# Peptides against a protein of PDB entry 5VVV: the designs that were tried, part 68

Target 1, 276 residues: chain A of PDB entry 5VVV
Amino acid sequence: FLCGVVEGFYGRPWVMEQRKELFRRLQKWELNTYLYAPKDDYKHRMFWREMYSVEEAEQLMTLISAAREYEIEFIYAISPGLDITFSNPKEVSTLKRKLDQVSQFGCRSFALLFDDIDHNMCAADKEVFSSFAHAQVSITNEIYQYLGEPETFLFCPTEYCGTFCYPNVSQSPYLRTVGEKLLPGIEVLWTGPKVVSKEIPVESIEEVSKIIKRAPVIWDNIHANDYDQKRLFLGPYKGRSTELIPRLKGVLTNPNCEFEANYVAIHTLATWYKSN
Target 2, 276 residues: chain A of PDB entry 5VVV as posed
Amino acid sequence: FLCGVVEGFYGRPWVMEQRKELFRRLQKWELNTYLYAPKDDYKHRMFWREMYSVEEAEQLMTLISAAREYEIEFIYAISPGLDITFSNPKEVSTLKRKLDQVSQFGCRSFALLFDNIDHNMCAADKEVFSSFAHAQVSITNEIYQYLGEPETFLFCPTEYCGTFCYPNVSQSPYLRTVGEKLLPGIEVLWTGPKVVSKEIPVESIEEVSKIIKRAPVIWDNIHANDYDQKRLFLGPYKGRSTELIPRLKGVLTNPNCEFEANYVAIHTLATWYKSN

## One batch from the design tools (peptide; aimed at target 1 Y10 L82 D116 V195)

Design b2_p27_6_s1 (made by RFdiffusion4, then SolubleMPNN; from b2_p27_6, 13 letters changed)
Fold by OpenDDE base, seed 2:
Structure b2_p27_6_s1 (fold): chain B 276 residues (1-276), chain A 27 residues (1-27)
Amino acid sequence: as target 1 above (276 residues)
Amino acid sequence: EELKKLKEKYEKSKEEYKKKALEAVEE
C-alpha cells in the first residue's frame, strides 16, 4: 500500500530542504511514499525533454538518497502530454533517455502523467492509434518494459476523476482501453468523483476498479489549494472511509502549496491509514 | 514560436484545472 504525499500542485515547487523535512516526517508517521510531480518544475512538464544539468542532477541524487535514508519510496513523475507526439519514435527515445538519466540518480520508481491535457491527438497520432487512450497506453507500456518493469510504475489517466469521464466512469471508452491494454503491473492514479473530492465513496472505487481492472492509487486533492491562492486547507483528512484501504493500492495526498501548512493534512492521513 | 505555443498550452491547461477545481469545491 502506497501512502504519503504527491508534490503535484501548480505553483512554486518545494525546496530541497522542505522535501528532506517531508521525508523525515513521513518516516516518523509511518508513511512510505513521495511522488515527485511539481507541475512548475520545467523539466517535469513544460520542458520534459530537457535533461538535467550537472547541478540539477546533484540535487536530485541527493534528494533520492535522502528518501532512501528515510525509507521513503521516491517516485519520479514526468508529464509529457502537453506536446508529445506519441507516434514519433524520437519522442519515445527522448523520454527513455530522460528516465535513464533519472535512473542513474538512483531512482527505481516512476510515473507517467497525462493529467490536465487536451484529449485531441495530432494528425500523425490519429494515423497510428485508434484513440487517445491507445496512444497513452502504448507509450506507457513501452516505457514500463524498457525500464525493466520496475516494482512501482504509475499511470495518471487524462480521465482521472468521475467528472472527467465520458460519458461516465463505468461506460468510458478511454478508461476501458486503459483497463484492458495497460500492463497489469502498472498502477492507475485516481482522484475520486471530482477534481477535488469532498468524499470518496466505496462504491465509486468499486466502479472505477471494475473498468480499470485493478485497485487504484488515490491522488487526493482534498488539501490542494493551487487552484485558489486565497484558500488554505488546514482541516483533517476526512470523507474517506477506512473501508477504502483494502480496495486501494494507495493514497497520495496532494496538499497545500505552502509546505508549513500541511502538518495536519499529512498527520491525519497517517492516522487514517494506521486505523484499519 | 514553438515556445510561445507551449507556454500557451501550459497556461490554458492550468486555468482549466483551476476552474474545474473551484467548481468541484463549491458544489
Scores: peptide ipSAE 0.713, ipTM 0.962, DockQ to the pose 0.879
OpenDDE base, seeds 1, 3, 4, 5: peptide ipSAE 0.708, 0.704, 0.709, 0.707; ipTM 0.960, 0.959, 0.960, 0.960

Design b2_p27_6_s2 (made by RFdiffusion4, then SolubleMPNN; from b2_p27_6, 11 letters changed)
Fold by OpenDDE base, seed 1:
Structure b2_p27_6_s2 (fold): chain B 276 residues (1-276), chain A 27 residues (1-27)
Amino acid sequence: as target 1 above (276 residues)
Amino acid sequence: SELEKLKEKYEKSREKYFEIARKDVEE
């Protein structure tokens, strides 16, 4: 069971010292996972093709080593979906080289994210792939196999919540393709019925699990505030029955952008997790 | 430029997420 934090918000990423402090807190509270997915890391999303510099590499190596010291699984995410051409072998090779670099930093767990992108393929991809889901699954499977089938590999679908599914969760051709064609060792991220789910009913998890043919990992936006920087979400982790725990592969909270505001959010997640 | 188009795509995707998230949290 993956339980911890995803740094997955828009806005200024946390500094390395904050991330190290996070690892200390995660260990103390018996949580086990950190997903590196800051939207405003240019080499994560907008400029995903660009390799890390020597200086950036040293920082990431130090951060990954710190995660290991605190027994926290460090998952590196990349989001190529804004402008990748799936059918172009040069794009696939570029993605492979980027993840090879991160592997050299000591990273062993990875995520490929297709959240917050348009559903349209370019003309070249339409000639090769039957649908957007087929294109995404193809590259994800290829990367997963290329990396030697890591123990932890995550996929974030473009339809990552109930409200994004067409026509709905149980009948989505996109999610059906993901469920049928995505290799079984790859985990699927999900935010619940909504992008920010006030509640995640057990029945909603059973519904999505059926179509994707696996238990999802929750990317939980309950404490996210990137969409409204005038608000801080300081309340407890709530609206999630403990009956979800045996039906999930994990929960990663995407909390407030302000690192110092997240004590209650993370502590109460830990209490929730340990209650079952 | 291609860079300007990429920035525009990023900003539009972010704003769409923000609009949805703001709506979701008020429900």
Scores: peptide ipSAE 0.739, ipTM 0.966, DockQ to the pose 0.891
OpenDDE base, seeds 2, 3, 4, 5: peptide ipSAE 0.734, 0.731, 0.737, 0.736; ipTM 0.967, 0.964, 0.966, 0.966

Design b2_p27_6_s3 (made by RFdiffusion4, then SolubleMPNN; from b2_p27_6, 13 letters changed)
Fold by OpenDDE base, seed 1:
Structure b2_p27_6_s3 (fold): chain B 276 residues (1-276), chain A 27 residues (1-27)
Amino acid sequence: as target 1 above (276 residues)
Amino acid sequence: SKLKELLEKYEKSKEEYKKIAREDVEE
């Protein structure tokens, strides 16, 4: 069971010292996972093709080593979906080289994210792939196999919540393709019925699990504030029955942008997890 | 330019996410 934090917000990424402090807190509270997915990190999303510099490499190696020291699984995410051409072998090779570099830093767990992108494929991809889901699954499976089928590999679908599913969760051709064609060792991220789900009913998890043919990992936006930085979410982790735990592969909270505001959010997630 | 188009796509997707997230919280 993956339980911890995803740094998955829009806005200023956390500094390396904040991330190290996070690992210490996660260990202390018996949590086990950190997902690196800061949307405003240029080499994560907008400039995903760009290799890390020598200085950036040293920082990432130090960060990954710190995660290991605190027994926290470090998952490196990349979001190529804004401008990747899925059918172009050069794009696939560029993605492979980027993940090879991160593997050399000591990283062993990875994620491919296709959240917050247009559903339209370019003309070249339409000639090769029958749908957007087929294109995403193809590259994800290829990368997963290329990396030697790592123990933890995550996929974030473009339809990552109930309200994004057309026509709905149980009948989505996109999610059906993901469920049928995504390799079974790859985990699927999900935010619940909504982008920011006030509640995540057990029945909603059973519904999505059926179509994707696996238990999802929750990317939980309950404490996210990147959409309105005038608000801080300081309340407890709530609206999630502990009956969800045996029906999930994990829960990763995407909390407030302000690192110092997240004590209650993360601590109460830990209490929730340990209560089952 | 390709750079301008990329920046426009990023900003558009970000603002669409923020809009939906705000709507979800107000419900």
Scores: peptide ipSAE 0.737, ipTM 0.963, DockQ to the pose 0.841
OpenDDE base, seeds 2, 3, 4, 5: peptide ipSAE 0.736, 0.732, 0.737, 0.735; ipTM 0.965, 0.962, 0.963, 0.963

Design b2_p27_6_s4 (made by RFdiffusion4, then SolubleMPNN; from b2_p27_6, 11 letters changed)
Fold by OpenDDE base, seed 2:
Structure b2_p27_6_s4 (fold): chain B 276 residues (1-276), chain A 27 residues (1-27)
Amino acid sequence: as target 1 above (276 residues)
Amino acid sequence: SKLKELLEKYNKAKEKYKELALKAVEE
């Protein structure tokens, strides 16, 4: 069961010292996972093709080593979906080289994210793939296999919550394709009924699990505030029955941008997790 | 430019997310 934090917000990423402090807190609270997915890290999303510099490499190696020291699984995410051409072998090779570099930093867990992108494929991709889901699954499976089928590999669908599913969760051709064609060793991220879900009913998890043919990992935006800088979410992790725990592969909270505001959010997630 | 187009895609997606998140929280 993956339980911890995803740094997955828009805005200024946390500094390395904050991330190290996070690992210390996660260990103390008996959480086990950190997903590196800061939207405004240029080499994560907008400039996903660019290799890390020597200086950036040293920082990431140090960060990954720190995660290991605190027994936190460091999952490196990349979000190529803004401008990748799925059918272009050069793009796939570029993605492989980027993940090879990160593997050299000591990273063993990875995520491929397709959140917050347009559903449209370019003309070249339309000639090769039957649908957007087919394109995403194809590259995800290939990367997963290329990396030697790492123990932890996550996929974030473009339809990552109920309101994004067309026509709905249970009848989504996109999610059906993901469920049927994504390799079984790849985990699927899910956010619940909405982009920010006040509640995640057990029935909603059963519904999505059926179509994706696996228990999801929750990317939980309950404490996310990147959409409104005037808000701070200081309340406890709530609206999730502990009955969800045996029906999930994990929960990763995407909390407030302000690192210092997340004590209650993360601590109460830990309490929730340990209560089962 | 390619950079301009990329920034536009990024910003459009970001703003759409923000709008939907705000709506979801206010419901």
Scores: peptide ipSAE 0.708, ipTM 0.963, DockQ to the pose 0.891
OpenDDE base, seeds 1, 3, 4, 5: peptide ipSAE 0.697, 0.691, 0.701, 0.696; ipTM 0.960, 0.958, 0.960, 0.959

Design b2_p27_7 (made by RFdiffusion4)
Pose (drawn by RFdiffusion4):
Structure b2_p27_7 (pose): chain A 276 residues (1-276), chain P 27 residues (1-27)
Amino acid sequence: as target 2 above (276 residues)
Amino acid sequence: SEEEREELKEKHEEAKERELEHKRESS
């Protein structure tokens, strides 16, 4: 069961030294996972096709090392959603070559994120693929095979919270296609009824497990402050029923950008992780 | 190549501002 932090916000990402202290904290409080997905670390999203330079690679390996040294599972995320051409094979291949490079840093766990992308395709893609959801699942699956079908592997859908489902959660062509076609070994990230969910009703998640055909992994935006300059969140982890732990694969908290402000955010996530 | 990289940067900034608005509305 996956529990911990996702560094998944817009803005100045954390540095290696902050992530080491993060791993030591996750262990002192018995959490198991860190998802690396900072939106503005350019090679994660903006320039996803680009390989890490020599010194960048030294940094990532030293990072994945301290993750094992503290036994925190490290999941690496990549976001090709902005401009990838799903049908073109050269494009599919560059993704593998990039995911290969990181596999050789010590990385066993991977994620493909597709949040916040223009919902339609290029002229070339609309031929080979029936719908937008078809294209993503095809590449997510093909990639899931190539890496030797890894232990934990996540998929973040374009429709990733209740508000964002067209027309509703239950009869959505995008969401229908995912639950049926996406492989049973691939996890699905979900964010609650809204992007920043005030509460997560047990009925809403049971409802979601309907179409996704899985217990989804929560990308929790409760303490995220990247969207309002004036705002910071030092409150407890709240509005999440303890009765959820049995029904979910995990909860990864996407916290404040200011690293040291995240003590309460992670500790309260940790106490709640107990109690179920 | 330079033009393609610039266009990609614009698309990224648009997508960023859009997501931030969703977060503000949902909060």

Design b2_p27_7_s1 (made by RFdiffusion4, then SolubleMPNN; from b2_p27_7, 15 letters changed)
Fold by OpenDDE base, seed 2:
Structure b2_p27_7_s1 (fold): chain B 276 residues (1-276), chain A 27 residues (1-27)
Amino acid sequence: as target 1 above (276 residues)
Amino acid sequence: EKKEIEERKKKYEKAKEEEKKKRLESA
């Protein structure tokens, strides 16, 4: 069961010392996972093709080593979906080289994120792939196999919550394709009924699990404030039954942008997780 | 090169604003 934090917000990424302090807190609270997915990190999303510099490499190696020291699984995410051409072998090779570089930093767990992108394929991809889901699954499976089938590999769908599913969760051709064609060793990220889900009912997890043919990992935006930085979500982790735990592969909270605001959010997630 | 960087930046900023709006509408 993956339980911890996704740094998945828009806004200023956490500094390396905050991330190390997070790992210490996660270990202390018996949480086990950090997903590196900061939307405003230059080489994560906007410039995903760019290799890390020597200085950036040293920082990432140090961060990955610190996660290992605290027994925290460091999952490196990349979000190529803004401008990747899925059918272009050069794009696929560029993505491979980027993940190879991160593998050299000692990273062993990875995520491909197709959240927060347009549902439209380019003309070249429409000639090769029958749907957007087929394009995403194709590259995801290829990258997963290229990396030697890492123990933890996450996929974030474009339809990552109930409100994004067309026509709905159980009838989504996109999620059906993901469920049928995504390799079984790849985990699927899910956010619940909404982008910010006040509640995640058990029935909603059973519905999505049926179509994706696996238990999801929750990307939980309950404490996310990147959409309204005038608000701080200082309340406990709530609106998730413990009956979800046996039906999930994990829960990763995407908390407030303000690192120090997250003590209650993360601590109460840990209490919820240990209440089994 | 500069034009491509600016187009990527605009696409990213637009996506960020749209997704912030979706989150705000869901909350």
Scores: peptide ipSAE 0.446, ipTM 0.891, DockQ to the pose 0.871
OpenDDE base, seeds 1, 3, 4, 5: peptide ipSAE 0.073, 0.038, 0.427, 0.047; ipTM 0.709, 0.605, 0.884, 0.687

Design b2_p27_7_s2 (made by RFdiffusion4, then SolubleMPNN; from b2_p27_7, 17 letters changed)
Fold by OpenDDE base, seed 4:
Formats: sequence, C-alpha cells, structure tokens
Structure b2_p27_7_s2 (fold): chain B 276 residues (1-276), chain A 27 residues (1-27)
Amino acid sequence: as target 1 above (276 residues)
Amino acid sequence: MEEEEKKRLEKYKKAVEKEKKDRLESA
C-alpha cells in the first residue's frame, strides 16, 4: 500500500530542505511514499525533453538519497503529454533517455502523468493510434518494459476523476482502453469522483476499479489549494472510509502549496491509514 | 511558455470551479 505525499500542485515547488523535512515527517508517521510531480518543474512537464543539468542532477541525486535514508519510496513523475508525439520514435527515445538519467540518480520508481492535457492527438498520432488512450497506454507500456518493469510504476490518466470521464466512469471508452491494455503491473492514479473530492465513496472506487481492472492509487486533492491560494486547507483528512484501504493500492495526498500548512493534513492521513 | 502554463492552470482552476458549482446546484 503506497501512503504518503504527492508534490503535484501548480505553483512554486517545495525547496530541497522542505522535501527532506517531509521525508523525516513521513518516516516518523510510518508513511512510505513521495511522488515527485511538481507541475512547475520545467523539466518535469513543460521541458520534459530536456535533460537535467549537472547542478539539477546533483540536487535530485541528493533528494533521492535522502528519501532512501528515510525509507521513503521516491517516485519520479514526468508529464510529457503537453506536446509529445506518441507515434514518433524520437519522442519515445527522448523520454527513455530522460528516465535513464533519473534512473542513474538512483531512482527506481516512476510515473507517467497525462493529467491536465487535451484529449486531442496530433495528426501523426491519429494515423497510428485508434484513440488517445491507445497512444498513452502504448508509450506507458513501452516505457515500463524498457525500465525493466520497476516494482512501482504509476500512470495518471487524462480522465483521472469521475467528472472527467466521458460519458461517465463505467462507460468511458478511454478508461476501458486503459483497463484492458495497460500492463497489470502499472498502477493507475485517481482523484475520486471529482478533481477535489470532498468524499470518496466505496462504491465510486468499486466502479473505477472495475473498468481499470485494478485498485487505484488515490491522488488526493482534499488539501490542495493551488486552484485558490487565498485558502488554506488546515482540516483533517476526512470523507474517506477506512474501508477504502483494502480497495486501494495507495493514497498520496496532494496538499497545500504552503509546506508548513500541511502538518495536520499529512498527520491525519497517517492516522487514517493506521486505523484499519 | 508562461502563457501556456497559465492557460493550463486556468483550465484546472475552471474545472475545480465547475465541480464546485455543480455541487451547489445539486444540493
């Protein structure tokens, strides 16, 4: 069971010292996972093709080493979906080389994120792939296999919540394709019925699990404030039954952008996880 | 670059705002 934090918000990423402090807190609270997915890391998303500089590499190596020191699984995410041409072997090779670089930093767990992108493929991809889901699954499976089938590999669908599913969760052709064709060792990220799910009913997890043919990892936006930084979400982790735990592969909270605001959010997630 | 990132954040924000609105209309 993956339990911890995703740094997955828009806005200023946490500094390395905050991330190290997070790992200490996670270990202390018997949480086990950190997903590196800061939207405003240019080389994570906008410039996903660009290799890390020597200085950036040293920082990431230090961060990954710190996660290991605290027994926290460091999952490196990349979000190529803004402008990738899935059918282009050079793009696939560029993605492979980027993940090879991160593998050299000592990373062993990875995520491909296709969140917050358009459902439209380019003309070249439309000639090769029957749908956007087919394109995403193809590259995700290829990358997963290329990396030697790492123990933890995550996929974030473009339809990552109930409100993004067309026409709905159980009838989504996109999620059906993901469920049918995504390799079984690849985990699927899900935010619940909504982008910011106030509640995640058990039935909603059973519905999505059926179509994706696996238990999801919750990307939990309950404490996310990047959409409205005038608000801080200081309340406890709530609106999730502990009966979700056996029905999930994990829960990763995407909390407030303000690092110091997250003590209650993360601590109460840990309390929730231990209460099962 | 900043304009595209801003558009993405605006798309995400609009999605969250819509979900809030839909909840208020269903309550």
Scores: peptide ipSAE 0.369, ipTM 0.831, DockQ to the pose 0.141
OpenDDE base, seeds 1, 2, 3, 5: peptide ipSAE 0.135, 0.253, 0.179, 0.131; ipTM 0.648, 0.782, 0.743, 0.651

Design b2_p27_7_s3 (made by RFdiffusion4, then SolubleMPNN; from b2_p27_7, 13 letters changed)
Fold by OpenDDE base, seed 4:
Structure b2_p27_7_s3 (fold): chain B 276 residues (1-276), chain A 27 residues (1-27)
Amino acid sequence: as target 1 above (276 residues)
Amino acid sequence: MKEEIEKLKKKYEEAKKKEIEEFRKSA
């Protein structure tokens, strides 16, 4: 069971010292996972093709080493979906080289994120792939296999919540394709019925699990505030029954952008997880 | 590219804001 934090918000990423402090807090609270997915990290999303510089590499190596020291699984995410041409072997090879570089930093767990992108493929991809889901699954499976089928590999769908599913969760052709064709060792990220789910009913997890043919990892935006800097939700982790735990592969909270605002969010997640 | 990224980000922010407004109304 993956339990911890995703740094998955828009806005100023956390500094390396905050991330190290996070790992110490996660270990102390018996949480086990950190997903590196800062939307405004240029080489994570906008410039995903660009290799890390020597200085950036040293920082990431140090961060990954610190995660290991605190027994926190460091999952490196990349978000190529803004401008990748899925059918182009050069794009696939560029993605492979980027993940090879991160593997050299000592990373062993990875994520491909296709959240917050357009559903439209380019003309070249439309000639090769029957749908956007087929293109995403193809590259995700290829990358997963290329990396030697790492123990933890995550996929974030473009339809990552109930409100983004067309026409709905149980009838989504996109999620059906993901469920049918994504390799079974690849985990699927999900935010619940909404992007910011007030509640995540058990029935909603059973519905999505059926179509994706696996238990999801919750990307939980309950404490996210990247979209409204005036929002500070300091409330406990709530609206999630502990009956979800046996039905999930994990829960990763995407908390407030303000690092110091997250004590209650992360601590109450840990309490919730240990209450089962 | 930048404008399109900003448009996607704005669409995401608008979705989240709408959900939060619904969240607040249901509280």
Scores: peptide ipSAE 0.428, ipTM 0.879, DockQ to the pose 0.148
OpenDDE base, seeds 1, 2, 3, 5: peptide ipSAE 0.183, 0.397, 0.428, 0.385; ipTM 0.646, 0.872, 0.883, 0.863

Design b2_p27_7_s4 (made by RFdiffusion4, then SolubleMPNN; from b2_p27_7, 13 letters changed)
Fold by OpenDDE base, seed 2:
Structure b2_p27_7_s4 (fold): chain B 276 residues (1-276), chain A 27 residues (1-27)
Amino acid sequence: as target 1 above (276 residues)
Amino acid sequence: MEKEIEERKKKYEEAKEKEKKARLESA
C-alpha cells in the first residue's frame, strides 16, 4: 500500500530541505511514499524533454538518497502530455533518455502523468492510434517495459476523476481502454468523484476499479490549495472511510503549497492509514 | 526556438488556469 505525499500542485515547488524534512516526517508517521510531481518544475512538465544539468542532477541524487535514508519510496513523475507526439519515435526516445538519467540518480519508481491536458491528439497521432487512451497506454507500456518493469510504476489518466469521465466513469471508452490495454503491473492514479473530492465513497472506488481492472492509487486533492491562494486547508484528512484501504493500492495526498501548513493534513492521513 | 518556448509556456498557463477553475468549481 503506497501511503504518503504527492508534491503535485501548481506554484513554487518545495525546496530540497523541505522535502528532506518531509521524508523525516513521513518515516516518523510510518508513511512510505513521496511522488515528485511539482507542476511548476520546468523539467517535469513544461520542458520535460530537457535533461537535468550537473547541478540539478546533484540535487536530485541527494534528494533520492535522502528518501532512501528515511525508507521513503521516491517516485519520479514526468508529465509529457502538453506537447508530446506519441507516434514520434524521437519523442519516445527523448522520454526514455530523460528517465534513464533519473534512473542513474538512483530512482527506481516512476510515474507518467497525463493529467491537466487536452483530449485532442495531433494529426500524426490520429494516423497511428485509434484513440487518445491508446496513444497514452502505448507509450506508458513501452516506457514501463523499457525501464525493466519497475516495482512501482504509476499512470495518471487524463480522466483522473469522475467529473472528467465521458460520458461517466463506468461507460468511459477512455478508462475502458486504460483498463484493458495498460499492463497489469502499472498502477492507476485516481482523484475520486471530483478534482477536489470532499468525500470518496466506497462505491465510487468499486466503480472505477471495475473499469480500470485494478485497485487505484488515490491522488487526493482534499488539502490542495493551488487553485485558491487565499485558502489554507488546515483540517484533518476526512471523508474517506477506512473501508477504502483494502480497495486501494495507495493514497498520496497533494497538500497545501505552503509546506508548513501540511502538518495536520499528513499526520491525520497517517492516523487514518494506521486505523485498520 | 524562442517561439516554441513561448508556445509551450502558453499551453502550460492555459492548462494551469483551466485546472484551477475546475478545482474551484469542485471545492
Scores: peptide ipSAE 0.415, ipTM 0.877, DockQ to the pose 0.893
OpenDDE base, seeds 1, 3, 4, 5: peptide ipSAE 0.048, 0.376, 0.397, 0.373; ipTM 0.679, 0.861, 0.871, 0.862

Design b2_p27_8 (made by RFdiffusion4)
Pose (drawn by RFdiffusion4):
Structure b2_p27_8 (pose): chain A 276 residues (1-276), chain P 27 residues (1-27)
Amino acid sequence: as target 2 above (276 residues)
Amino acid sequence: EEDEKAREFYEEKVEEELEFLKELEEE
């Protein structure tokens, strides 16, 4: 069961030294996972096709090392959603070559994120693929095979919270396609009824497990501050029923950008991780 | 209110990213 932090916000990402202290904290409080997905570390999203330079690679390996040294599971995320051409094989291959490079850093766990992308396709893609959801699942599956079908592997849908489902959660062509076609070994990230959920009703998640055909992994935006300059969140982890742990694969908290402000955010996530 | 702000901000960031990629294509 996956529990911990996703560094998944817009803005100045954390540096390696902050992530070491993060791992030591996750262990002092018995959490198991860290998802690396900062939106403005350019090679994660903006220039996803580009390989890490030599010194960048030294940094990632030293990072994946301290993750094992503290036994925190490290999941690497990549976001090709902005401009990838799903049908073109060169494009599919560059994704593998990039995911290969990181596999050789010590990485066993992977994620493909597709949040916040223009919902339609290029002229070339609309032929080979029936719908937008078809294209993502095809690539997500093909990639899931290539890496030797890894232990933990996440998929973040374009429709990733209740508000964002067209027309509603239950009869959505995009969501319908995912639950049926996406492989049973691939996890699905979900964010609550809204992007920043005030509360997560047990009925809403049971409802979601309907169409995704899985207990989804929560990408929790409760303490995220990347969207309002004046705002910071030092409150407790709240509005999440303890009765949820049985119904979910996990909860990864996407916290404040200021690293040291995240003490209460992670500790309260940790105490609640106990109690179920 | 927080959710509305987050949705607006995230939409704007995506638009900025797409615009920047178009500029690189033009070069």

Design b2_p27_8_s1 (made by RFdiffusion4, then SolubleMPNN; from b2_p27_8, 15 letters changed)
Fold by OpenDDE base, seed 1:
Structure b2_p27_8_s1 (fold): chain B 276 residues (1-276), chain A 27 residues (1-27)
Amino acid sequence: as target 1 above (276 residues)
Amino acid sequence: DLNEIAIEFLEKKTKEELKKLEELKKA
């Protein structure tokens, strides 16, 4: 069971010392996972093709080493979906080289994210792939196999919540393709019925699990505040029955952008997880 | 609704990112 934090927000990323402090807190609270996915890391998303510099590499190696010291699984995410051409073998090879670089930093766990992108494929991809889901699954499976089928590999769908599913969760052709064609060792990220789910009913997890043919990992936006700079979410982790735990592969909270605001959010997630 | 506010924000961010990428490809 993956339980911890995703740094998955827009805005100023956390500094390396904040991330190390997070790992210490996660260990102390018996949580086990950190997903690196800051939207404003240009080499994670907008400029995903660009290799890390020597200085950036040293920082990431130090961060991955610190996660290992605190027994926290460090998952490196990349979001190529804004402008990747899935049918272009040069684009696939560029993605492979980027993940090879991160593997050299000592990273062993990875994620491919296709959240918050245009649903339209380019003309070249439309000639090769039957749908956007087929294109995403093809590259995800190829990368997963290229990396030697790592123990932890995550996929974030473009339809990552109930409100984004057309016509709905149980009938989505996109999610059906993901469920049928995504290799079984790849985990699927999900935010619940909504982007910001006040509640995640058990029945909603049973519905999505059926179509994707696996238990999801929750990307939980309950404490996310990047979308409203006037709010801080200081309340406890709530609106999730403990009966969800045996029906999930994990829960990763995407908390407030302000690192110092997240004590209650993360501590109460840990209490919730241990209550089962 | 917080969900609607979040969706509007994410759509705006995606549009801004795509526009910036298009500008960089023309340069």
Scores: peptide ipSAE 0.705, ipTM 0.957, DockQ to the pose 0.932
OpenDDE base, seeds 2, 3, 4, 5: peptide ipSAE 0.694, 0.692, 0.704, 0.699; ipTM 0.956, 0.954, 0.957, 0.956

